# Peptides against a protein of PDB entry 7BDX: the designs that were tried, part 3

Target 1, 212 residues: chain A of PDB entry 7BDX
Amino acid sequence: EMGAAACTLLWGVSSSEEVVKAILGGDKALKFFSITGQTMESFVKSLDGDVQELDSDESQFVFALAGIVTNVAAIACGREFLVNSSRVLLDTILQLLGDLKPGQCTKLKVLMLMSLYNVSINLKGLKYISESPGFIPLLWWLLSDPDAEVCLHVLRLVQSVVLEPEVFSKSASEFRSSLPLQRILAMSKSRNPRLQTAAQELLEDLRTLEHN

## One batch from the design tools (peptide; made by RFdiffusion4, then SolubleMPNN)

Design b2_p18_5_s3
Fold by OpenDDE base, seed 5:
Structure b2_p18_5_s3 (fold): chain B 212 residues (1-212), chain C 212 residues (1-212), chain A 18 residues (1-18)
Amino acid sequence: as target 1 above (212 residues)
Amino acid sequence: as target 1 above (212 residues)
Amino acid sequence: SEAQALREEESEELLKEL
């Protein structure tokens, strides 16, 4: 309980750039983010047996951790820190996104995807995550999720890859061969306006890449 | 482990007034400080059996909690919040200071005393804690501690009471009848310069009160 | 890049619990 409450407060205050700088400027940051990855991994591994009540203290704690990572990644110095000093955490997030089944831990998936999206704002971050083993298959695995919010954040991350020629060129063959076009087309007809727009924009970007 | 790491970061960033305002401006503040008191109480109750390694994750967690309370109490709005909305936490801190033996949990005692001193900056806070049952006996109990830092913070809190005529007048009879004058005189001869100064100043203030 | 600038404008700051 107390850990979840403290971590939730830390998540809330980490929306401030100055707080992110204070977290990263301390000698505790490396240890914190190392343990964060381990904690998130332990939580996901524990899900195989018990219907974790989404409202459990453990769930709230892990959500707050993922939220902190997202807020750190929203700041330029935070992105640089994660990509230079906390790559294991990024690898863990990618692994956990692969280990979770469609519809499983939807809120955590969204937060992890938001963190990866924020990391992708930095070209070095985008390169690192996109060159991770199984990244393209992972995107399509995640796009099979029935949740519109998961799919939205996957589409945003896919767009970040597509819009960077230096990154897209390295994976273009795999991307084109495995693109779930029918799924993206279905999303472009979604009643969710955010998902609809993201799918339409991605389809337009993909068309532009085929004509060039 | 992760809870202690998160709480330690929250302690560090709570040195900022803006972070304190952010903590208190959220809907989670009341719950956080309620659970904080319970957590500190549970920790102190667990000490009766096990030599808690001072470096345990639990100890570090509780130190961080006490540090957060101290930093909140250092800010005007934080003092107002504690005195208006978290009196149970103040009562808990007073109780725990009474339950701890001389030399037991010295670092935690110092942090709790620092928080009470910060609360005493507000006249309403000083009134509240000084009117708590057993407050004067508690001060003298704490002044029996062999630790110079504990004694220093007790003397500072005693001075806050003595320097407020409205507060001191209410407890003046009990204060005068139980004053450990010999102990304070011994502290005025301490090789610790901070303790020496605090004891000398308090003795001067007490002399001024007898001549008026 | 324009793509990076767009992503920066769309950065996710979590002011509230989702």
Scores: peptide ipSAE 0.025, ipTM 0.821, DockQ to the pose 0.206
Fold by OpenDDE base, seed 2:
Structure b2_p18_5_s3 (fold): chain B 212 residues (1-212), chain C 212 residues (1-212), chain A 18 residues (1-18)
Amino acid sequence: as target 1 above (212 residues)
Amino acid sequence: as target 1 above (212 residues)
Amino acid sequence: SEAQALREEESEELLKEL
């Protein structure tokens, strides 16, 4: 309970760039983000047995941690820190996104995907996550999710890859061969306007790349 | 572990007035400070059995909580919040200061005394804590501590009471009758310069009040 | 890059708890 409350407050104040700088300027940042990954992993491993209530203190704690990572990654110095000093955390987020089944822990998936997207704003970050083993299969695994918000954030991450020639060129063959085109086309007809737009834009970007 | 790390980061960033305002501006502040008191109380109750290592994750967590309360009380809006909306927390801090034996949990005592001192900057706060049952006996109990920092912060709190006529007049009889004069005189001869100065100033303030 | 600038404009800070 108290830990979740403290972490939630820390998440809320981490929306400030100055707070992110204060977190990172301390000697405790490395330890904090190291434990963050372990805590998130422990939570996901605990889900395979007991139906942990989504509203549990533990879930709230993990959501706050994922939110903190997202807010840190929203800031340039935070992205640099994560990519240079907390790569294990990025690896853990990618792993956990793979370990979660479609429809499982949707809120956590969204937060983790948002954090990866923010990391991908840094070209070094985008290169790092896109060069991770199984990254392309992971995107399609996540795109099989029944949740529109999960799919939206996957499409945004896919777009970040597609729009960066240095990154896309390395994976273009695998990307084209495994592209779930029918799924993306179905999303372009979604009643969810954000999902619809993201799917349409991605399809346009992909068409532009095929003609070049 | 992770909870202590998160709380410690929150403590660090709570040194900013803007962060304190952000904490208090949220709908979660009431719940957070309610649980804070309970958590601190649970920790102190746990000390009566096992020699909890002072460096435990739990101790660090509680220290961070006490630090947050202190930083909140350092800000005018934070003092107002504590005195208006979190009185139970102030009552808990006073109780815990009484429950701890001399020499027990010195760091926590110092932090709690610092928080009470900061609250006492607000006249409403000073009135509230000084009108608490057993406040004067509590001051003398705390002044029996072997630790110079504990005694220093007690003397500062005593001085805040002595220098406020509206507060001191209500307790002047009890104060004069129970004043550990020999103990304060001994402190005025301390090798610790801060303790020495605080004890000398308090003795001067008390002499001034007797001549008026 | 232009792509990076576009991504930066779309960066998501969680100003509110979800």
Scores: peptide ipSAE 0.024, ipTM 0.814, DockQ to the pose 0.219; fails the geometry check
Fold by OpenDDE base, seed 4:
Structure b2_p18_5_s3 (fold): chain B 212 residues (1-212), chain C 212 residues (1-212), chain A 18 residues (1-18)
Amino acid sequence: as target 1 above (212 residues)
Amino acid sequence: as target 1 above (212 residues)
Amino acid sequence: SEAQALREEESEELLKEL
């Protein structure tokens, strides 16, 4: 309980850029983000047996941790920190997104995807995550999720790859060969307007790249 | 471990007034401070048996919690919040300061005393804590501590009472009858300059009150 | 890059507690 309460407060205040800078300016940031990855991994590993109530203190704790990572990644120095000093955490997020089944832990997936998207704003971050083993298959795995919000954040992350020529060129062959075009087309007809727009924009970007 | 890391970061960033306002502006502040008191109490109750290593994750966690309370009490709205909405936490701090033996958990005592001192800046806070059952005996109990830093913060809290006529008048009889004058005189000769000064100033304030 | 600038503009709002 107390850990969840403290992390939740830390998450709330981490919505300030100055708070993120204060977190990163301390000597404790490295340890914190190292243990964050371990804690998130431990939580996901615990799911294979018990129906953990979504409203558990443990769930709230992990959500707060993922939220903190997202807020850190939302700022330039935070992205730089994560990519330079907390690569293991990024690797953990990618792993956990792969380990979770479609429809499993939707809220956590959204937060983790938001963090990866924020990391992708930095070219170095985008390079790092996109060059991760199994990254493209992971995107398609996540895009099979029934949740519109998960799919939205996956599409946004895909768009980050597609819009960066230096990154896209390295994976273009694998990307084109594995692209779940029918799935994206189905999303472009979604009743969810955000998902619909994101899918349409991605389809437009992809068409532009085929003509170049 | 993770709880201690999160609370420690929260403590660090709570040194900002804006962060304290953000903590208090949320709907989670009440729950957080309620559980804070319980966590601190649980820690102190656990000490009666095992030599808890001062450097334990649990110790660090409780220190961070006490540090957060101190930082909240350092600002006007934080004092108002604690006195209006978290009285149980203040009662817990007073209780725990009584439950701890002289020389036991010095760092925690210092942080708790700092929080009480900060609360005492508000007249409503000073009234509340000084009207608590056993408050004056508690001050003398704490002043028996061998640690100069504990004694310093006790003397500062005593000074807050002495300097406020409306508060001092209510307890003046008990205060005068129980005052450990020889102990304070001994502190005024301390090799610790901060303790020496605080004891001297208090003795001067007390002399001024005897002449009025 | 222009792509980075677009992503920065779309940088997800510092998540207030959802």
Scores: peptide ipSAE 0.025, ipTM 0.817, DockQ to the pose 0.219
Fold by OpenDDE base, seed 3:
Structure b2_p18_5_s3 (fold): chain B 212 residues (1-212), chain C 212 residues (1-212), chain A 18 residues (1-18)
Amino acid sequence: as target 1 above (212 residues)
Amino acid sequence: as target 1 above (212 residues)
Amino acid sequence: SEAQALREEESEELLKEL
């Protein structure tokens, strides 16, 4: 309980850029984010056995950790920190997104995807994520999720890759050969306006790339 | 481990007034400080049995909690919050200071005493603390501590009571009858300059009160 | 890059809870 409460408060205050700077300016940041990755991994590994109550203190704790990572990645110095000093955490997030089944840990997936999107704002971050082993298959695995919010954040991450020619050119052949076009087309007709728009924009961006 | 890391970061960032405002502006503050008191109490109760490693994650967690309370009490809105909405936490801190033996949990005592001193900056806080059952005996119990830093913070708290006529007048008879004058006089000769000064100032303040 | 600037405008900071 107390750990979840503390981490939830830390998550809430980490919405401030100044708080993120304070976290990163300390000597504890490296250790904290190292343990964060391990804790998130341990949690996801524990899900295959016991029906972890989604409302457990453990779940709340892990959600707060994922939220903190997202908020850190939302600011320039936070992105630089994660990409330069916490790559293992990014690798862990990518791994965990692959380990989770469609419909499993939806809220955690959303937070992790948001963190990756924020990291992808930095070109070095986008390169690092996109060059990760199995990245493209991972995107399509995640896009198979029934949850509209998961799919939305996947589409945003895909768009970030597509909009960066230096990154997209490296994987363009694999991307084109594996693109779940029918799934994206279905999303462009979603009743969820955000998902619909994101899918439509991505389809427009992809069409633009085919003509160049 | 992860709980201690999160709480340590929260402690660090709580040195900012804006962070304290953010913590208190949320709907989680009441619950957090309620659990904080319970956690601190549970920790102190566990010390009578096992040699809790002072360097344990649990110890670090509790130190961070006490640090957060101190930082919250350092600002006006934080004092108001504690005095109006978290009185149980203040009662717990007072109780725990009584339960701890001289030389036991010195660092925690210092943090708890600092929090009480900060709360005492608010007249309502000073009234609340000073009107707590056994407050005067508690001060003398704490002043028997061999640790100079504990004694320093006790003397500062005593001074806050002495300097407020409305508060001091209520307990002046008990205060005068129980005052460990020889102990304070010994502290006024301490090799610790801060302790020496605090004891000297308190003795001067007490002399001023005897002549009025 | 222009793409980075667009992504930066769309960066997401979270409140206490989802």
Scores: peptide ipSAE 0.029, ipTM 0.822, DockQ to the pose 0.237

Design b2_p18_6_s1
Fold by OpenDDE base, seed 4:
Structure b2_p18_6_s1 (fold): chain B 212 residues (1-212), chain C 212 residues (1-212), chain A 18 residues (1-18)
Amino acid sequence: as target 1 above (212 residues)
Amino acid sequence: as target 1 above (212 residues)
Amino acid sequence: SFEEDQREEARELLKEFE
């Protein structure tokens, strides 16, 4: 309980750029983000067991951790820190997104995708995550999720790759060969306006790349 | 470990007034400070057992909690919050300061005394803590500590009482009858310059009150 | 970097509040 409460408060205040700078300016940031990855991994591994009672406190703790990572990644210096000093955490997030089944742990999945999307604003971050083994298959796996918000953040992350020619060129062959075009087209007709718009914009970006 | 790391980061960033305002502006502040008191109490109660290995993480966690309380109490709105909404935490801090033996858990004792001193800047806070049962005996108990920094913060808290006539008048009889004058005089001759100065200033304040 | 600033301007950064 107490750890979750403290972590939740830290999440709330991490919405401030100055707080993110303060977190990163301390000598404890590296240790914190290292343990964060381990904690999230332990939580996801616990989901496969018959322990149905996901302790509401543990879930809240992991949500707060993922929220902190997201808010840190929303700041330029935070992205630079994650990409330079916490690559293992990025690898862990990618792994956990692959380990979670469609419809499983949706809120955590959204937060982790938001963090990766924010990291993707940094060119080094985008290069790092897009060059991760199985990245493209992971995107399509995640795009099979029944949750519209998961799918929205996947589409936004895909758009980040597509809009960067230096990154897209490296993956273009695999991307084109495996693209779930029918799924994206279905999303462009979604009743969810955010998902609809994101899918339409991505389809326009993809069409522009085919004509160049 | 993770809880202690998160709490330690929260402590670090709570040095900012804006972070304190953000902590208090959320709906979770009440719960956080309630659990904080319970966590500190549980820690202090664990010290009486043969469990010599005070888990470095648990100690660090409690230090971070006490540090957060101190930093919150350093801000006007934080003092108002503690005095209005977290009186049980103030009572817990007073209790724990009484339960700890001289020389026991010095760092925690210092942080708790700093928090009470900060609270004492608020007139309602000063009234509340000074009217707590056994407050004056507690001050003298704490002033028997071999640690100069514990004694310094006790003297500063005593000074806060002495400098407020509305509060001092209520306790003046008990205060005068139990005052460890020889101990304070000994501190005024300390080699520690901060303790020396605080003891000298308090002796001057006390002399001024005897002449009025 | 200028390029990152352009990406940040062009793309909504995601902050999550509790």
Scores: peptide ipSAE 0.186, ipTM 0.847, DockQ to the pose 0.086; fails the geometry check
Fold by OpenDDE base, seed 5:
Structure b2_p18_6_s1 (fold): chain B 212 residues (1-212), chain C 212 residues (1-212), chain A 18 residues (1-18)
Amino acid sequence: as target 1 above (212 residues)
Amino acid sequence: as target 1 above (212 residues)
Amino acid sequence: SFEEDQREEARELLKEFE
């Protein structure tokens, strides 16, 4: 309970850039983010295969941790820190996104995807995550999720890859050969307006790249 | 481990007034400070009678919690919050200071005394803590501690009482009858310059009150 | 960097609040 309450407060205040700078300016940041990855991994490993999102103090604690990572990644110096000093955490997030089944821990997946998206604003971060083994298959696995918000954040991360020529060129062949075009087309017809728009924009971006 | 790391970071960032305002502006503050008191109490109750300060993650976690309370109390709105909304936490701190033996959990005692001192800057806070049953005996019990820093912070808290005529007048008879004058005089001769100065100043304040 | 600032302007950063 107390750890979850402290972490929830830290999550709330981490919305401030000055708080993120203070978190990173201390000698405790490296340890915190190392243990964050381990804690998230331990939580996911404790889940039964068919367990939905747990309404527990432990789940709320892990959400707060993922929220802190997301808010740190929302700041330029936070992205620089994660890319240079917390690569293992990024590797953990990528692994956990692969370990979670469709529909499992939806809120956690959303927060992790938001963190990766924020990291992808840093070119070095985008390079790092996109060069991770199995990254493209992972995107398509995640895009199979029934949750519209998971799919939305996957599409946004895919857009970050597509919009960076240096990154996209390295993976373009695999990307094009494995692209779940029918799934993305179905999303472009979604009644969820955010998902619909993101899918339409991605399809336009992809068409532009095929003609160039 | 993770809870301690999160709490340590929250402690570090709580040095900022804006962070304290953010902590208190959320709907989680009441719960956090309620659980803080319970956690500190549980820790102290888990200690063996002869156990010195534990070099453990749990002790560091409790230090961080006490540090957060101290930093919140260092801000005017934080004092107002504690005095109005977290009186049980203040009661807990007073109780724990009585439950800890001389030389036991020195760092925790120092942080708790610092928090009470900060609260005492608020007149309503000073009234509240000084009107607590056994407050004056507690001060003298704490002043028996072999640690110079514990004694220093006790003397500072005593000064806060002595310097407030409305508060001091209510307890003046008990205070004068139980005052460990020889102990304070010994501290005024300490080789620790901070303790020496605080004891000298308090003796001067007391002399001024005897002549008025 | 200038390129990162352009990406940040082009791609809305996602903050998650309590």
Scores: peptide ipSAE 0.191, ipTM 0.847, DockQ to the pose 0.085
Fold by OpenDDE base, seed 3:
Structure b2_p18_6_s1 (fold): chain B 212 residues (1-212), chain C 212 residues (1-212), chain A 18 residues (1-18)
Amino acid sequence: as target 1 above (212 residues)
Amino acid sequence: as target 1 above (212 residues)
Amino acid sequence: SFEEDQREEARELLKEFE
């Protein structure tokens, strides 16, 4: 209980840039984010065969951790820290996103995807994520999720890749050959306006790249 | 491990007034401080007969909690919150300070005493603490501690009482009858300059009150 | 960096709250 409460408070205050700077300016940041990855991994491994008690202290703890990573990644110095000093955490997030089944741990997936999206604002971060083994297959695996919010954040991450020519050019062949176009087209007709817009924008971006 | 790391980060960032405001502005503050008292109490109860592993995750967790309370109490709105909404936590701190033996959990005692001292800046807080059953005996019990820093913070808390006529008048008879004058005089000759100064100042304040 | 600032302007940063 107390650990979850403390981590939840830390999540709430991590929305402040000054708090993120304070977290990162300390000697404990490296240790904290190292243990964060391990904790998230342990949680996901424990889900095998069990009904996720969404309201459990353990779940709340992991949500708070993922939220902290997201909010840290929302700040320039936070992205720099993650990309330079916490690559193992990024690797863990990518792994966990692959290990989770469609519809499994939706809230955690959303937070992890939000963190990766924020990291993608850093070109070095975008390069690191996109050059990860199996990244393109992972995007399509995640895009098969029944949850509209998961799919939205996948589309946003895909868009970050597509909008960066240096990154997209390296993956362009694999990307084009495996693109779930019909799925994205279906999303562009979604009743969810956020998903609809994101899918439409991505389709426009992709069409622009086909003409260049 | 992760809980202690999260709580330690929260402690570090709680040095900021804005972070304290953010903690208190949320709906989770009440729950957090309620659990804080329970957690600290459980830790102190577990020390009975065991060598305190000072470097344990549990110890670090409790130190961080006490540090958070201290830093919250350092801010006006934090003192107001503690005095108005977390009196049970203050009662717990007073109890734990009584339950701990001289030389036991020195670092925790220091943090708890610092928090009470900070709360004493609020007149309502000072009244609440000083009107607690056994408060005067507790001060003298704590002043028997072999640690100079514990004794320093006891003297500072005593000074907060002495400097407030409305508070001191209520306790004056008991205070005068039980005052460990020889102990305070010995502290005024301490090689520790902070302890020496605090003891000397308190002796001066007490002499001033004897002439009024 | 200038490039990061351009991406931040072009791409909404995400914050999450409990």
Scores: peptide ipSAE 0.191, ipTM 0.846, DockQ to the pose 0.086; fails the geometry check
Fold by OpenDDE base, seed 1:
Order: C-alpha cells, then sequence, then structure tokens
Structure b2_p18_6_s1 (fold): chain B 212 residues (1-212), chain C 212 residues (1-212), chain A 18 residues (1-18)
C-alpha cells in the first residue's frame, strides 16, 4: 500500500521536466530504474498463475512504475539517460511485451509501448530498440492484440521506424516480407478515430517507401 | 526495496515548492499522508522487539516518509494542508515522539521534530500542537535525549512556543513550573555550537519573559 | 539535438498523468 501510494505520487510529479531532471541528477536514479525493471518483470511472471485483479495494489504500483518510465522518456535528458544508462530496462520492456499474451495487462502494455515510442524520438534509442533481436516479429505479435489502444501505440512505434531512413533501411527486407498489411488495412477502417488515422498515415508512409 | 527507492526519490524532489504543490493539488494527497502516519506508527511499534539496523530498507523508507512531511511543512501551502487536512498525522508524530526512548531512532526523531517546527510557523499549527495533551511534558522528555541534534530541534520548537504570546500565555504557568532550567543551562555550555547558540537564545528569551 | 527536436515537433510525445 504505502509503496504504491509513494510511487503514484512520484508518477504524478514526473510529468514536470524539472522533476525528471531532479530524479536523474541524483545518485539514486540508476538503482531506481534497475529495481523498476526487476519489479515489472516479477509482476509479469506472476500473472501466469494468479488472475491479479487490475485494481490490486501491486498492479497500481507497476502502472505507476511504467508511467514514470514513460514520463522520463518524454524529456530529452530522460531519453538520453535511458538509452545510455538504463539499457537493461529497455531490454526488459521489450521482453515483457513479448511475454504478455494478447488481451493480457492492456494498461501496462500501453504504458510500455508509450515509453518505447518516446525513446524512439532519440535516434540512439530508436537504433537500440530496432536492433533488438526479434523486434519486427514483436511488433506484429503486439499488433495481433484485440485492444485498440495497444494497436494504436504499436502503429505509432512502427511509424517511428518507417520514418527514419537510417533505421528502416537495415530492416526493410524483413519488414516488407512480414508486414501484416491486411491487419493494418482493417485498422484503417476502425471506428476508433485515433487508430483509424494512425493506420491510414502508416499506409501512406509505406506506399511512399515502395515507390522509392 | 522498490517502495523505499520510490519514496526516497519522492523525498528528494519534495525539496521543490512546485513539487509540494503538485503533490497537494492531486486527489491522492490525503491517502498518502494517512498511510504515512500508519507506516511510521507500525515501524516505531516494531522497534521494541527487533533491533532494526538503521540501514534497513524499512528504516530508509520511514526516514524518507518523515523527510517528505518535513519538506511539505517547509512550504506555506503544505503547512496549511497538514494543519487543516492531516491533523491525524500531527497527532501520530507527537505520539511517536513520546513512544521513542532517549537514544532510540535519533534520525527519525530529528525529522519528526523538524516537521513539527516547520508546522509551528503556521499560527494554527503552533496552536494545534501546543494544545495537544501532554505537549509540555513531551518537550522535556525529548530534551532528556543524549543526542545533541534531538536537543537542538527540541529547543527550536520550544522557542517557537515561547516567542508567540498568544500561545505562551495559555501554558506559561505549566511551562515555568516544569522548565528543566539546569538542563538548558548545561546545553548553553555545549561544544556543539548550534546547540550552544539555541540554548543561549532560549535562555535570553525566557529571561525577557520573566521580567514582563 | 536539432534532429531530435525536429522529431519531437513532428511527433507528439506521450505523457501519462495520473
Amino acid sequence: as target 1 above (212 residues)
Amino acid sequence: as target 1 above (212 residues)
Amino acid sequence: SFEEDQREEARELLKEFE
């Protein structure tokens, strides 16, 4: 209980750039983000046995942790910190996104995808995550999720890869050969306007790349 | 471990007024400070059995909680919040200061005394804590501590009471009858310059009040 | 970096507020 309450308050205040700078300027940041990865991993590993109620103190704690990572990644110095000093956390997030089944822990999956998207604004971050083993298969695995919000954030992450020529060129062959085009086309007809727009934009970006 | 790390980061960032405002402007502040009091109480109650090492995760967690309360009380809106909306926490701090033996949990005792001192800058806060049952006996109990830092913060809290005529007049008879004058005189000869100065200033303030 | 700033302008950063 107390840990979840403290972590939730820390998440709320992490929306401020000055708070992110204060977190990262201290000597405790490395330890905090290391334990964050371990805690998130432990939570995801526990799900195979117990239907943890989404409203449990433990679930709220993990959501707050993922929220903190997202808000840190929303700041340039925070992205630089994650990419240079917390790569294990990025590896953990990628692993956990692979471990979670479609429809499992939707809120956590969204927060983790938001953090990876924010990291993708950093060119080193985008290179790092896109060069992770199995990254492209992971994107398509995540795009099989029934949740529209998960799919939206996957499409945004895919768009970050597609729009960066230095990154896309390295994976273009695998990307083109495995692209779930019919799934993306179906999303471009979604009733969710955000998902519809993101899918349509990505389809336009992909068409532009096929003609070049 | 994770809870202590999150709480420690929250403590560090709570040094900023804007962070204190953000904590208090949210809907979670009341719950957080309620659980804070309960957690501190549970920790102090556990000490009668286990010599908790001062470096334990639990001890560090409680220190961070007390530090957050202190930093919130250092801001005018934070004092107003504590005095109006978290009186139970103030009652808990007063109780725990009474429950702790001389030489026990010195760091926690200092942080709690610092929080009460900061609250005493608010006239409503000073009235509230000074009107607590057994407040004057509690001050003298705390002044029996062998730790110079505990004694320093007790003297500062006593000075806040003595310098406020509206508050001092209500307790002046009890204060004068129970004052450990010889103890304060001994502190005015301390090798600790901060303790020496605080004791000397308080003795001068008390002499001024006896001549009026 | 200038390039990162351009990507930030082109792509809405995601913040989650509780």
Scores: peptide ipSAE 0.189, ipTM 0.846, DockQ to the pose 0.085

